# Ledger of designs, part 188: peptides against a protein of PDB entry 6FRK

Target 1, 411 residues: chain A of PDB entry 6FRK
Amino acid sequence: NEEVLNAMLKEVCTALLEADVNIKLVKQLRENVKSAIDLEEMASGLNKRKMIQHAVFKELVKLVDPGVKAWTPTKGKQNVIMFVGLQGSGKTTTCSKLAYYYQRKGWKTCLICADTFRAGAFDQLKQNATKARIPFYGSYTEMDPVIIASEGVEKFKNENFEIIIVDTSGRHKQEDSLFEEMLQVANAIQPDNIVYVMDASIGQACEAQAKAFKDKVDVASVIVTKLDGHAKGGGALSAVAATKSPIIFIGTGEHIDDFEPFKTQPFISKLLGMGDIEGLIDKVNELKLDDNEALIEKLKHGQFTLRDMYEQFQNIMKMGPFSQILGMIPGFGTDFMSKGNEQESMARLKKLMTIMDSMNDQELDSTDGAKVFSKQPGRIQRVARGSGVSTRDVQELLTQYTKFAQMVKKM

## One batch from the design tools (peptide; made by RFdiffusion4, then SolubleMPNN)

Design b2_p21_2_s3 (from b2_p21_2, 13 letters changed)
Fold by OpenDDE base, seed 5:
Structure b2_p21_2_s3 (fold): chain B 411 residues (1-411), chain A 21 residues (1-21)
Amino acid sequence: as target 1 above (411 residues)
Amino acid sequence: EELKRLRELYLQLQKILEENA
């Protein structure tokens, strides 16, 4: 029995190390699991594998819980949220995602760019903010981040904003000058919450990086980014352990909607390769798949129009990236979609939808849309001109549609 | 069952998008 336990714990420890869980945490978890398992209960014929998995799951849940209540904004107050993190962590993108999240919840939200070090930081923030219709502040001429942050916070306080997000300079290295600048900004604006943004793809470096930030600034919340594709998120455990701060959100891609409140149970389930059944159910419920009964009925009859394809592309775009959905299904590994294909796939879908926006109802609602275009080639030229694409792009869309319609007829 | 069918449809949709990429 002890040999079987040790063998199974070795497999779990290997899988956790392959998931970028810190070696020290894996060792501690192994000891905690070994102490928590009653060997007598394992002798009684219970499924030893399930018991070990459950014990491992419980210990991982404890590692993600810092025992500290997450900060939450107060309604009707001005809440200043300062973002800190290394360059390339996804900090600036995450500021926009968090602002958009609160805006969608009916909060009066704004963004401040206090990154004076990176050329084009303000332009990037401005582009993201403008796309999301989020008010923003920054300067092209002021080089002191303290002045920009102070002026921006004062401006938005006077305008009765409820959520004021401040993006700070990120450096490529943990330099003392970066930490001093962050402290000066924090002292000037007196933030209600300091959010550390960490890239999950840095693996074993997560602990050292998270600790270096916590030792210099009063980090109260963590956001983990790049939990898409191959990043299993084991570094998130290291961030919580080092910062003693809760993970409040996760970034699951580069789209503004690729941002979710952190849920412990689904995250640990995914980390163990058990899938995220709860997140899958939540996403399914958010999609109102009941509204797709009419589509499922059409598909059962082998009918598939260009409009039906357009509606499916809308549903795909609402679901977020398929890699995330597939990664929520038990037994579908994170490897099913390469990271590069997801944004390119979303851009392709959006291009295809833009082409279909230039089609008329007769073209969209035809049970043989490709035949409508083949009979009247002038329609292809009209749609191409209307959507600003080549006639080849329209023909490629019609070729794709024909392949789909043939698959639906075989279902 | 409907959810499985929708997932299968999406997987097929994605596969066709990848094959035509």
Scores: peptide ipSAE 0.019, ipTM 0.406, DockQ to the pose 0.108; fails the geometry check
Fold by OpenDDE base, seed 3:
Structure b2_p21_2_s3 (fold): chain B 411 residues (1-411), chain A 21 residues (1-21)
Amino acid sequence: as target 1 above (411 residues)
Amino acid sequence: EELKRLRELYLQLQKILEENA
């Protein structure tokens, strides 16, 4: 029994290390799991694998729980949220995502660019803010981040903003000058929350980076970015352990909507490759896929049109990165689509939709769309001309549709 | 059951996207 337990724990520990979980945390987890498992209960014929998986899951849940309640903004108050983190962590993008998240929830939200170190930081923030219709503040001439942050916070407090997000400078390395600047900004604006933004893709470096920030500034919240890629999120455990601060949000892609509140259980389930069924349900519900009852009913009858395919492409595009959708399906690892393949896949979907935009209702609503085009080849030429593509591209779309419709007929 | 069908649909869409990638 002990040998079997040790073998299974070795396999789990290997998988956690491959998920960028810190070696110290994996060792501690192994000891905690061993102490939590009664070997006598394991002898009684219970599914040993399920018991070990449950014990591992419980210990991972404890590792992401710092025992501290996450900060939440107070409605009708001015909440100042300061962002800190290294360059390339996704900090500036995350500021815009958080601002947009609160704006969509009916909070009066604004953005301040106090990054004076990076050329074009203010232009990037301004571009993101303008696209999202979020009020912003910054300077092209002021070089002191303390002045910019203070003036911006004062301005937006006077205008009764409820969420005031301050983006700070990020550097490539932990430099004392960066930490001093962050302290000066924090002291000047007196933030209600300091958010450390961490890139999940840095793997084993997460602990050391998170600790260095926590040792210098009073980090109260963590946001983990780039969980859409090959980053299995094990670094998030290291960030919580080092900062003793909760993860409040995760960034799941490049789009402004690729941002969600952190949920412990779905995250651990995803980390273990069990999928995120709850997050999939939530995303399906957010898409108002109630209109999919009609689609599901058509699929039950083995009917699938080009319009039905178009609507599914729209749904996929609304769900965000396809890798996230797949990562929510049990048995589909995050590794299935490389980051490069996702943007290319989305561009392909958009191209296919543009071709379908040049089709007529008879073509789109036909239960045998490919046969409509095969009987009248002049339709292919019309659609190709209308969409600015080759006749080959239209034929390729029809081939894809035919493959899909054949699969639906087998369902 | 509906969620299972939706998953199967997305898997099929994925496979089509990958085969044409």
Scores: peptide ipSAE 0.021, ipTM 0.434, DockQ to the pose 0.113
Fold by OpenDDE base, seed 4:
Structure b2_p21_2_s3 (fold): chain B 411 residues (1-411), chain A 21 residues (1-21)
Amino acid sequence: as target 1 above (411 residues)
Amino acid sequence: EELKRLRELYLQLQKILEENA
């Protein structure tokens, strides 16, 4: 029994190390799991694998709990949130995502760009903020981040903003000069919360990076980014352990809405390759696919139109990147689609939808759309001209539709 | 069951998009 336990724990420890979980945390987890497993219960013929998985799951849940309640903004108060993190961590993008999240929740939210180190930082923030209709402040000429942060915070306090997000400079290295600048900004604006943004893709370096920030500034919250890529999220455990601060949000892609509140159970389930069934159910419910009972009923009858395909492409686009969908399905690993393939796939979906936007109702609502186009080839040329694509692109779309309609008929 | 069918639908759509990549 102990040999079987040790073998299974070795496999789990290997998988956790491959998921970028810090080696010290993996060792501690192994000891805690061994101490939590009753060897007598394992002797009783219960599914030893399920018991070990449950014990591992329970100990991982404890590792993401710092024992400290997450800071939450107070409604009707001016809440100043300072962002800190290295360049390339996704800090600036995450500021915009957090601002957009609170704005969608009915908070009066604004952004301040106090990144004077990176050329074009303010232009990037301004572009993101303008697209999301979020008020912003920054300077093209002021080089002191303390002045920009102070003026911006004062301006937005006077305008009764509830959420005031300050983006700071990120450097490529942990330099003392960066930490001094962060301390000067923090002292000037007196933030209610300091958020450390960490890139999950740095793997085993997460602990050392998170510790270096915590040793210099009063980090109270963590946001983990790039959990849509090859990063299995084990670095998040290292960040919590090093900062003793809760993960409040995760970044799950490049879009402004690829941002979600941190949920412990789904995150650990995903880390263990169990999938995120809850998050998939939540996304499916957000899509109001229940309003598509008519579509599911059509699919049950083997009916599938070009309009039905268009609506499905809209639903896929609302669910986010295919990797996020697949990564939520149990047994489909996070590695199934590279980020490059997702953007290309989304661009293709948009191109296909643009072709269908040039189709008429007779073409879209036909139970055999491909046959409508085959009977009157002039329709292909009309649609191609209307959408600015080749006749070949329209034929490829019709070929895809035909393949899909044949699959639906077999369902 | 509907969730399984939806998952299968998305996997099929993905495969179609990948085959045309």
Scores: peptide ipSAE 0.017, ipTM 0.426, DockQ to the pose 0.118
Fold by OpenDDE base, seed 2:
Structure b2_p21_2_s3 (fold): chain B 411 residues (1-411), chain A 21 residues (1-21)
Amino acid sequence: as target 1 above (411 residues)
Amino acid sequence: EELKRLRELYLQLQKILEENA
């Protein structure tokens, strides 16, 4: 029993190290799991693997919980949020994502560019803010980030903004001058929250970087970026351990919508390769797939129409990146669709939907849509002309539909 | 069961998207 436990713990520890979990945390986890597992209960025929996984899961949940309540903005008040982090961490993009997140929730949100070090930082922020219709402040002439931050915060306070996000200069290295500048900005604007932005892809360096920021600036929140498919989530654990601050959001891609509130349980489930069943359920529920009963009933009867396929494409499009959806399904690795394939796949879905938009109700609602088109080939030519595609593209869609309908009939 | 069917549907959608890639 102890040999089996040690072998399984070795496998889990290897997987966690491969996921860029800090070696000290992995060692501590291993000791905590060993102390939490009753070897006598393991002898009683319980699924040893499930028990070890549950113990590992429970200890990982503790590692990502700093025991500190996350700061939350107060509605109708001025909330100043200062961003800190290295250059290339995704800090500037994350400022825009957070601003957009609050704006979509009906908060009066603005952005301040206090990055005077990087040429074009203000133009980049301005471009992102303008695309999202977020008010912004910055200077092309002022080189002191303290002045820019102070003026911008004062301006937006006077205009009764509720969420005031300040982006600061990043550096490639931990330089004392950067930390002094950040401290001067923080002292001048007196932020309600300081957010450290960390790139998950930096692996074992996450702890040392997060610690260096926390030792110099009072980091109160963490945002982890680049938690898309290939991203090793282990850096998040290192950030929490080093900063003693909660992860408040995660960045899951490059789009402004690739940003979500951090959820502990789904994150740890993904880290262990268990998938995110809860997040999948939540996304499915948010989609108001209430029409899923009608779909499921049709699927039960082996009925699948072109309209049913169209509705499923709409659902996939609403769920966002298909790779993210698949990464929520247990046993589907995040690598299943490369980012390049995802945009291409979404473009393909949209093309197929555009073809179906040129179909009539008789064609869409037929339980044998392919037969309707095969009996009257003139329909293919009509749909092709209506959608601006070739007759071949319509035939390919009908071939895909036929494959799908045959699969549904086997379900 | 609904979630399993949805998963199977997405898997099939993906296979179709991959076969046409």
Scores: peptide ipSAE 0.019, ipTM 0.442, DockQ to the pose 0.117

Design b2_p21_2_s4 (from b2_p21_2, 13 letters changed)
Fold by OpenDDE base, seed 1:
Formats: C-alpha cells, structure tokens, sequence
Structure b2_p21_2_s4 (fold): chain B 411 residues (1-411), chain A 21 residues (1-21)
C-alpha cells in the first residue's frame, strides 16, 4: 500500500512539476498529502485513486489560499488600484480588462497611464481605453510618473470616479530604479490596492519574480495572465506563496472580455485536468442558453435539423474562445486547441454557417436535411453558388450534419 | 476534425446540462 501510494504521489508530483508548480511547493504538497492519507482507510478497499486525488485537491486548494481576504472595492467610494509587474506580463492589457470588468458592473471606472519609460505606453492605453469607452489620463510631455499618477488620481477623485486604475512602468530584472519609482508612485497616490500582474508562462521563475515585487512594494492582490490553452497555471501557486496575497482575477486570452474573477476550486480542477464543470454551467447560464430547453426536448425526440445545427453553432460562437470552453470539459486538456486552431475553428464554423445561410426553410427545417439534398442534387449547386463555396464543401457539411443527427438519434 | 471536436463539445455540454437539470 505504501509503495502504491508513493508511485501515485510520484505521478502527481510529476504532473504538478509539468504544470510549472514550484519544486518546494510540490515537495510540501507531497508530504502533506502523505500525512493526510490514512493508510488503513486505503487498505479497507476505498478507491485509492479517488482518495489520493481528493487529498491532492484539498492540499492544492490550501496552497492557493493565502489565508488573507481579498480586497474588494467599496461602492460609492474612490478606490485607487495600482498595477505593478514585469514588462511583457500583460499589465497594461490587464488594467484595461479590469477597468472594463468594473465598468460592465456599473462602476464609474477610469485608467491612468503612469508608464513614462516605455515609448507608446500611453498611446496603447489610450487605444484600449477608447475602444472600451473608458475615461483615461496620461501625458505625452510629463516624464515624472509620480506627477502623472498624482494629477490623474486627483482629477478622477474630483470627478467622483469609483475605480481609479494606475498603470506603472514594467520592470526589467536589473532596474532597481523602477522599484524606487513604483514606491514613489505608491507613496504619492496611497493606493487602496496594489495588484501584481504575473505571466503564468514564465514557469519556475514566478516565485522569484513575485517575491522580488513583494519585498519592495506592498502587493495585496495578484492577477495571473496568459492562462490560455498553453498556460499550465502552476506559477499561480508560486505567486500566492511568495506574495502571501490572493489571486483576484485571471486573464484567459487577448480579448478584453478574456478576464474572469479567480475561483479556487474551478482553477484547481482545471489544473488537475478534471475540468471546470461549475464554470461551464455558469458560462452556459450567462449565455441564456435556456432556449436550449426547446432544443433539448427536440433532441430527446431524436429530431435534429440543419437549423438546430445552425443555432448550436451560434451558441458555440457566443460562448467565446473554444479553448476556454474545451478547457472546462473534463478530459480536454488546455492544449486541445492552440490559439491558431481556435481561429481556424471559428473560421470553419463561420464558413459552415454561411453555407447554411444560403439554404431555404424547407432545407433547414427538414428532419432529414441530407435526404432533401440527396433527392434534388440541384439544391447543392444552388447553395454552393449562393455561399461562394464548392459543391464538395456543401456535401461535407451535409455529411457532418448526418453524423450529428445520427448521434442525436442515439441519445 | 473541428466539426468532430464541436460535436463532442456539444454532446458533453448537453450531458452536463442534463446532469444538472
């Protein structure tokens, strides 16, 4: 039993190391899991794998929980949020995402660009803010980030903004001057929250970087970026351990909407390849896919039309990035759709929908759409011409529809 | 292959919806 436990723990430790979890944390987790598992209960015929998975899950949840309550903004107050992080961490993009998140929640939100070091930082922030209709402040002439931050915070306080986000210069490893600048900005504006933005793709370097920021600036919150399909997320554990600060949000892509509140249990479930069933349900409910009840009823009766398939493609497109949806499904690893494959997949869906847009109601609403086209081949040629595709593309769509309809009949 | 992935996704979504309905 101990040998089996040690073998399973070795597999889990390997998977966690492959997920960029820090070696020290993996070692601590291994010892904690080993101590939490009753070997006598494992002898009694309980599913050893399930018990170990549950123990690992519990210990990972503890590693993501710093034991500190996350800061939350107060409604009707002025909340100053300062962003800090490495250059290339996605800090500036994350400022815009957070501003947009609060704006969509009905907060009066603004952005301040206090990055004077990077050429075009203000133009980039201005472009993102303008696209999202977020008020912004910055200077093309002022070189002191303390002046810009102070003036911007004062301006937006006087205008009764509730969420005031300050973007700072991104540090390179070797510039002590940028830490002094961040401290001067923090002292001048007295932020209610300091957010460290961390790139999950830096792997084992996450701990050392997060610690370097925490040792200089009072980091109270962490945002982890680039948790798209390729990011293994283990660096998030290192950030929490180093900063002793909660993860408040995660960035899941390049779009302004690719930003979500951090949920511990779904994140750990995803990290373990268990999927995020809760997040998937929430996402499905947010889409008001309740109109799928009528479809679910049709599916229960084994009815599936080309229109039903079209509506499903619309629903899938509304769900957002396929990588996120697939990453929520148990057994679909994050790697299942690379960014390139996602755009290609959406383009393929849009092509299929364009083919169906050239179909008539008789073709779309037929319970045997493939048979309608097989009986009258001239319909294929009409649809092909109408959609600007080959007759082969239409036949491929009909072949896929037939496979779908056959699966629905077996459900 | 993309359509197969979408099919599997849809079926899994429906299964999840049905298990939580």
Amino acid sequence: as target 1 above (411 residues)
Amino acid sequence: ETLKKLRNLYLQLQKILNENA
Scores: peptide ipSAE 0.008, ipTM 0.334, DockQ to the pose 0.023
Fold by OpenDDE base, seed 3:
Structure b2_p21_2_s4 (fold): chain B 411 residues (1-411), chain A 21 residues (1-21)
Amino acid sequence: as target 1 above (411 residues)
Amino acid sequence: ETLKKLRNLYLQLQKILNENA
């Protein structure tokens, strides 16, 4: 029994190290799991694997809980949120994502660019803010981030903004000059929350980075970025351990919507390769798939139209990157679709939708859409001309639809 | 069952997308 326990713990420890969990945390977790497992209960014929998985899961949940309640903005107040983090951490993109998140929730939100170090920082923020219709402040001429941050915060306070997000300079390395600048900005604007943005892809460097920021500025919240990549998120545990601050959000891609509130249970489940069933359910529910009861009912009856396929492609596009959805399904690794294949897959879906946009209601709503086109080949030529594609592309779509409809009939 | 159906749907969509690659 002890040999089996040690073998299984070795596999779990290896998987956690491969997930970028800090070696000290993995050692401590191994000891805590060994102490929590009753060897007598393991002898009684209980599923040893489930018991070890549960003990590991419970200890990982404790590692992401700093024992501190996450800061939340107060409605009708002016909440100043300062962002800190290295260059390339996704900090600037995350400022825009957070601003957009609160704007969509009905908060009066704005952005301030206090990054004077990076050439084009203000242009990038302005581009992101304009695309999301978020008010912004910054300067092309002022080089002091303290002045820009102070003026921007004062302006938006006077305009009764509720969420005031301040993006600061990042450096490629932890430099004393960066930390001094961050401290000067923090002292000038007196933020209600300081958010540390961490790139999950930096692996074992997460602890040292998170600690360096916490030792210089009063980090109260963490956002973890690039969890759509090869990063399994183990660095998030290091950030919580070092900052003693809760993870409030995660960034799951480059799109402004690739941003979600942090949930402990789904995150640990994903980290262990169990998938994120809860996040899949939540994303499915956020799609207002109440209109999909009719679709699920049609699918139960083996009915599937070109319109139903179009609506499914729209839903897939709304769920965000298909790799993220697959990564939420248990037993699908994140490696199953490289980022390059995803953009190509989305472009293919958009092409297929553009072909269907040139179809009429009779073609879209037919329970045998392929037969409608086979009976009248002139329809294929019309749709091809309307969508700017070849007749072959339309025939390929109809072939795909037929394969899919046949599968739905077997379901 | 709905999750299994969704999984199979996505697997088939992926096959369809890959066969046209």
Scores: peptide ipSAE 0.017, ipTM 0.427, DockQ to the pose 0.115; fails the geometry check
Fold by OpenDDE base, seed 2:
Structure b2_p21_2_s4 (fold): chain B 411 residues (1-411), chain A 21 residues (1-21)
Amino acid sequence: as target 1 above (411 residues)
Amino acid sequence: ETLKKLRNLYLQLQKILNENA
C-alpha cells in the first residue's frame, strides 16, 4: 500500500513539476498529501487513485488561497488601481483588459500611462484605449512618472471616474531604481489596490520575481498573464506563495476579451488536466444557448438547416478562441490547436458565414439545403458571386453542412 | 445532455475544419 501511494505521488509530483510548479511547493504538497491520506481508509477497497487525486486537488486549492480576501472596487466611489511588474509581463495590455472589463460592466473607467521609460509606451496605451473607447491620460514631454500619475489621478477624480488604472514603468530586470520609482508613485497617488502582473511563461523564475516585488512594494493583488492554451499554470502557485496575495484575474490571450476573473476550482482542474466543466457551463449559459429551445428541439428531431449552422457559428465566435473552449473539455489537451491554426480556423468560419450571408431565406431555412442547391446549380453561382468566393468554396460549405446535418440526424 | 451535444458538435466542427485544412 505505501509503495503504491509513493508511486502515485511520484507521478503527480512529476506532472506538477512539468506544469512549472515550484520544487519546494511540490515537496511540501507531497508531504501534506501523505499526511492527509489515511492508510486505513485506503485499505477498505476505496479507489486509491481517486483518494490521492482528491487529496492533491484539496492541497492545490489551499496553495492558491492565501487566506486573504481580494480587494474589490466600490461602486460610485473613486478606486485607484496601480499596476506594477516587469517589462514584457503583459502589464500594459492587462491594464487595458481590466479597464475594458469594468467598462463593459457599466463602470466609469480610465487609464493613465505613467511609463516614461519605454519609448512609445504612451502611444501603445493610447492606441489600445482608443480602440476600446476608454478615456486615457499621459504625456509626451513629462519625464517624471510621479507628476504624470498625480496629474492623471487628480484629473479623473475631478471628473468622477470610478476605476482609475495607473500603468507604471516596467524594467527588463529587477533594479533598485525601479522599486524606488514605484514607491514614489504609490506614495503620491495613494492607490486603493496595487496589482502585480506576472508572466506565467517564466516558470520557476515566478517565485523569485514575485518575492522581489512583494519585499519592496505593498502588492495586494496578482494578475497572471499568458495563460494561453500552452501556458503552464504552475507559476501562479508560486506567485500566490511569494506575494501572499490573491490572484484576481488571468489573461488567456492577446485579445482585449481574453481576460477573466480568477476562479480557484476551475484553475486547479485545468492544471491537473481535468478540464474546466464549470467554466464551460458558465460560458454556455452566458451565450444563452438554452434560449435556443427551438434549436435544441430541432436538433432532437434531427432537423438542421444552414441557418441553424450559421447561428452555431455565431455562438462559437461569441465563445471566444477555440483553444480556450477545447481546453475546457476534459481529455482535449492544450496541444490540439496551434495559435496559427486557430486564427486560420476563425478566418474560415468567418468566410463560411460570409458565404451564408449571400444565401436567401429559402436556402437557409431548408431542412435539406444541399438538395436545394443540387436541384438548381444556378444558386451556387449566385451565392459565389454575392460573397466574392469560388463556386468550389460554396460546394465545400454545402459538403460540410451535409456532413453536419447527417451527424445531427444520428444524434 | 445539452453539454454532451455541444461537445460533440464542437468536435465535429473541429474535425470538419481540420479535414479541410
Scores: peptide ipSAE 0.007, ipTM 0.376, DockQ to the pose 0.117
Fold by OpenDDE base, seed 4:
Structure b2_p21_2_s4 (fold): chain B 411 residues (1-411), chain A 21 residues (1-21)
Amino acid sequence: as target 1 above (411 residues)
Amino acid sequence: ETLKKLRNLYLQLQKILNENA
């Protein structure tokens, strides 16, 4: 029994280490799980494997709980949120995502760019903010981040903004100058919350980095980014342990909508390779699949039109990255699509949709769209001209449609 | 069942997109 327990714990510990969980946390987890099982094995004739899995899951849930309640903004107040973290952690993007998240919830939100170190930081923030219709402040000429942050916070306080997000400079290294700058900004603006943004892809470096920030500034919240990539999320546990601060949000992609409140249970389930069935169901329900019942019935009858394909491409684009969807499904690891392949796939889908936007209703609604085009080749030339693509691109689309329609007939 | 159908549809679409890559 003890040998079986030790073997299973060894497998779990190996999997957690491969998930970038810090070795100290893995050791602590192992001891906590042993202690929990030794107490529970006396009580229940449950399948030992399920008991071990439950104990592991329960102890992982504790590792993401810092025992501190997350800061939440107060409605009708001016909440100043300062972002800190390294260059390349995704701070600027995450600032925009957080602002957009609160804006969509009916908060009066704004963004301040106090990153004077990175060339084009303000242009990037301005571009993201403008696309999301979020008010922003920054300077092209002021080089002191304290002045920019102070002026921006004062401006937006006077305009009764509820969520005032301040993006700060990141550095490539833990430089004392960065921490001094962060302290000066924090002292000047007196933030209600300091958010540490961490890149999950740095793996075992997460603990040391998170600790370095917490030792210098009063980090009260953590946001973990790049959980859509090869990062298995084990670094998030290290960040919580080092900062003693809750993870409040996660960044799950490059889009402004690829941002969600941190949920402990789905995260631990994903970390253990169990998938995120709940998040998948939520994401599927957000797509209003009720309109897809009609499609599913058509598919059952072997009917598939170019319009049906267009609607499916729209649904795919609404679901976000394929890697996220696949990574939510049990047994499909995060490695199934590299980020590069995903952007390219989305660009391809958008190109295909643009071609279909130049088709007429007769072409789109035909049960044999490929045959409509084959009977009248002049349609291909019209669609190609209308969409600004080659006749070859239209033929490739029709070939893809034909392949898909054949698969639907076999379902 | 709807999730399974959707999964299969996405996997098929992804395969088609990757084959034309």
Scores: peptide ipSAE 0.014, ipTM 0.403, DockQ to the pose 0.124; fails the geometry check

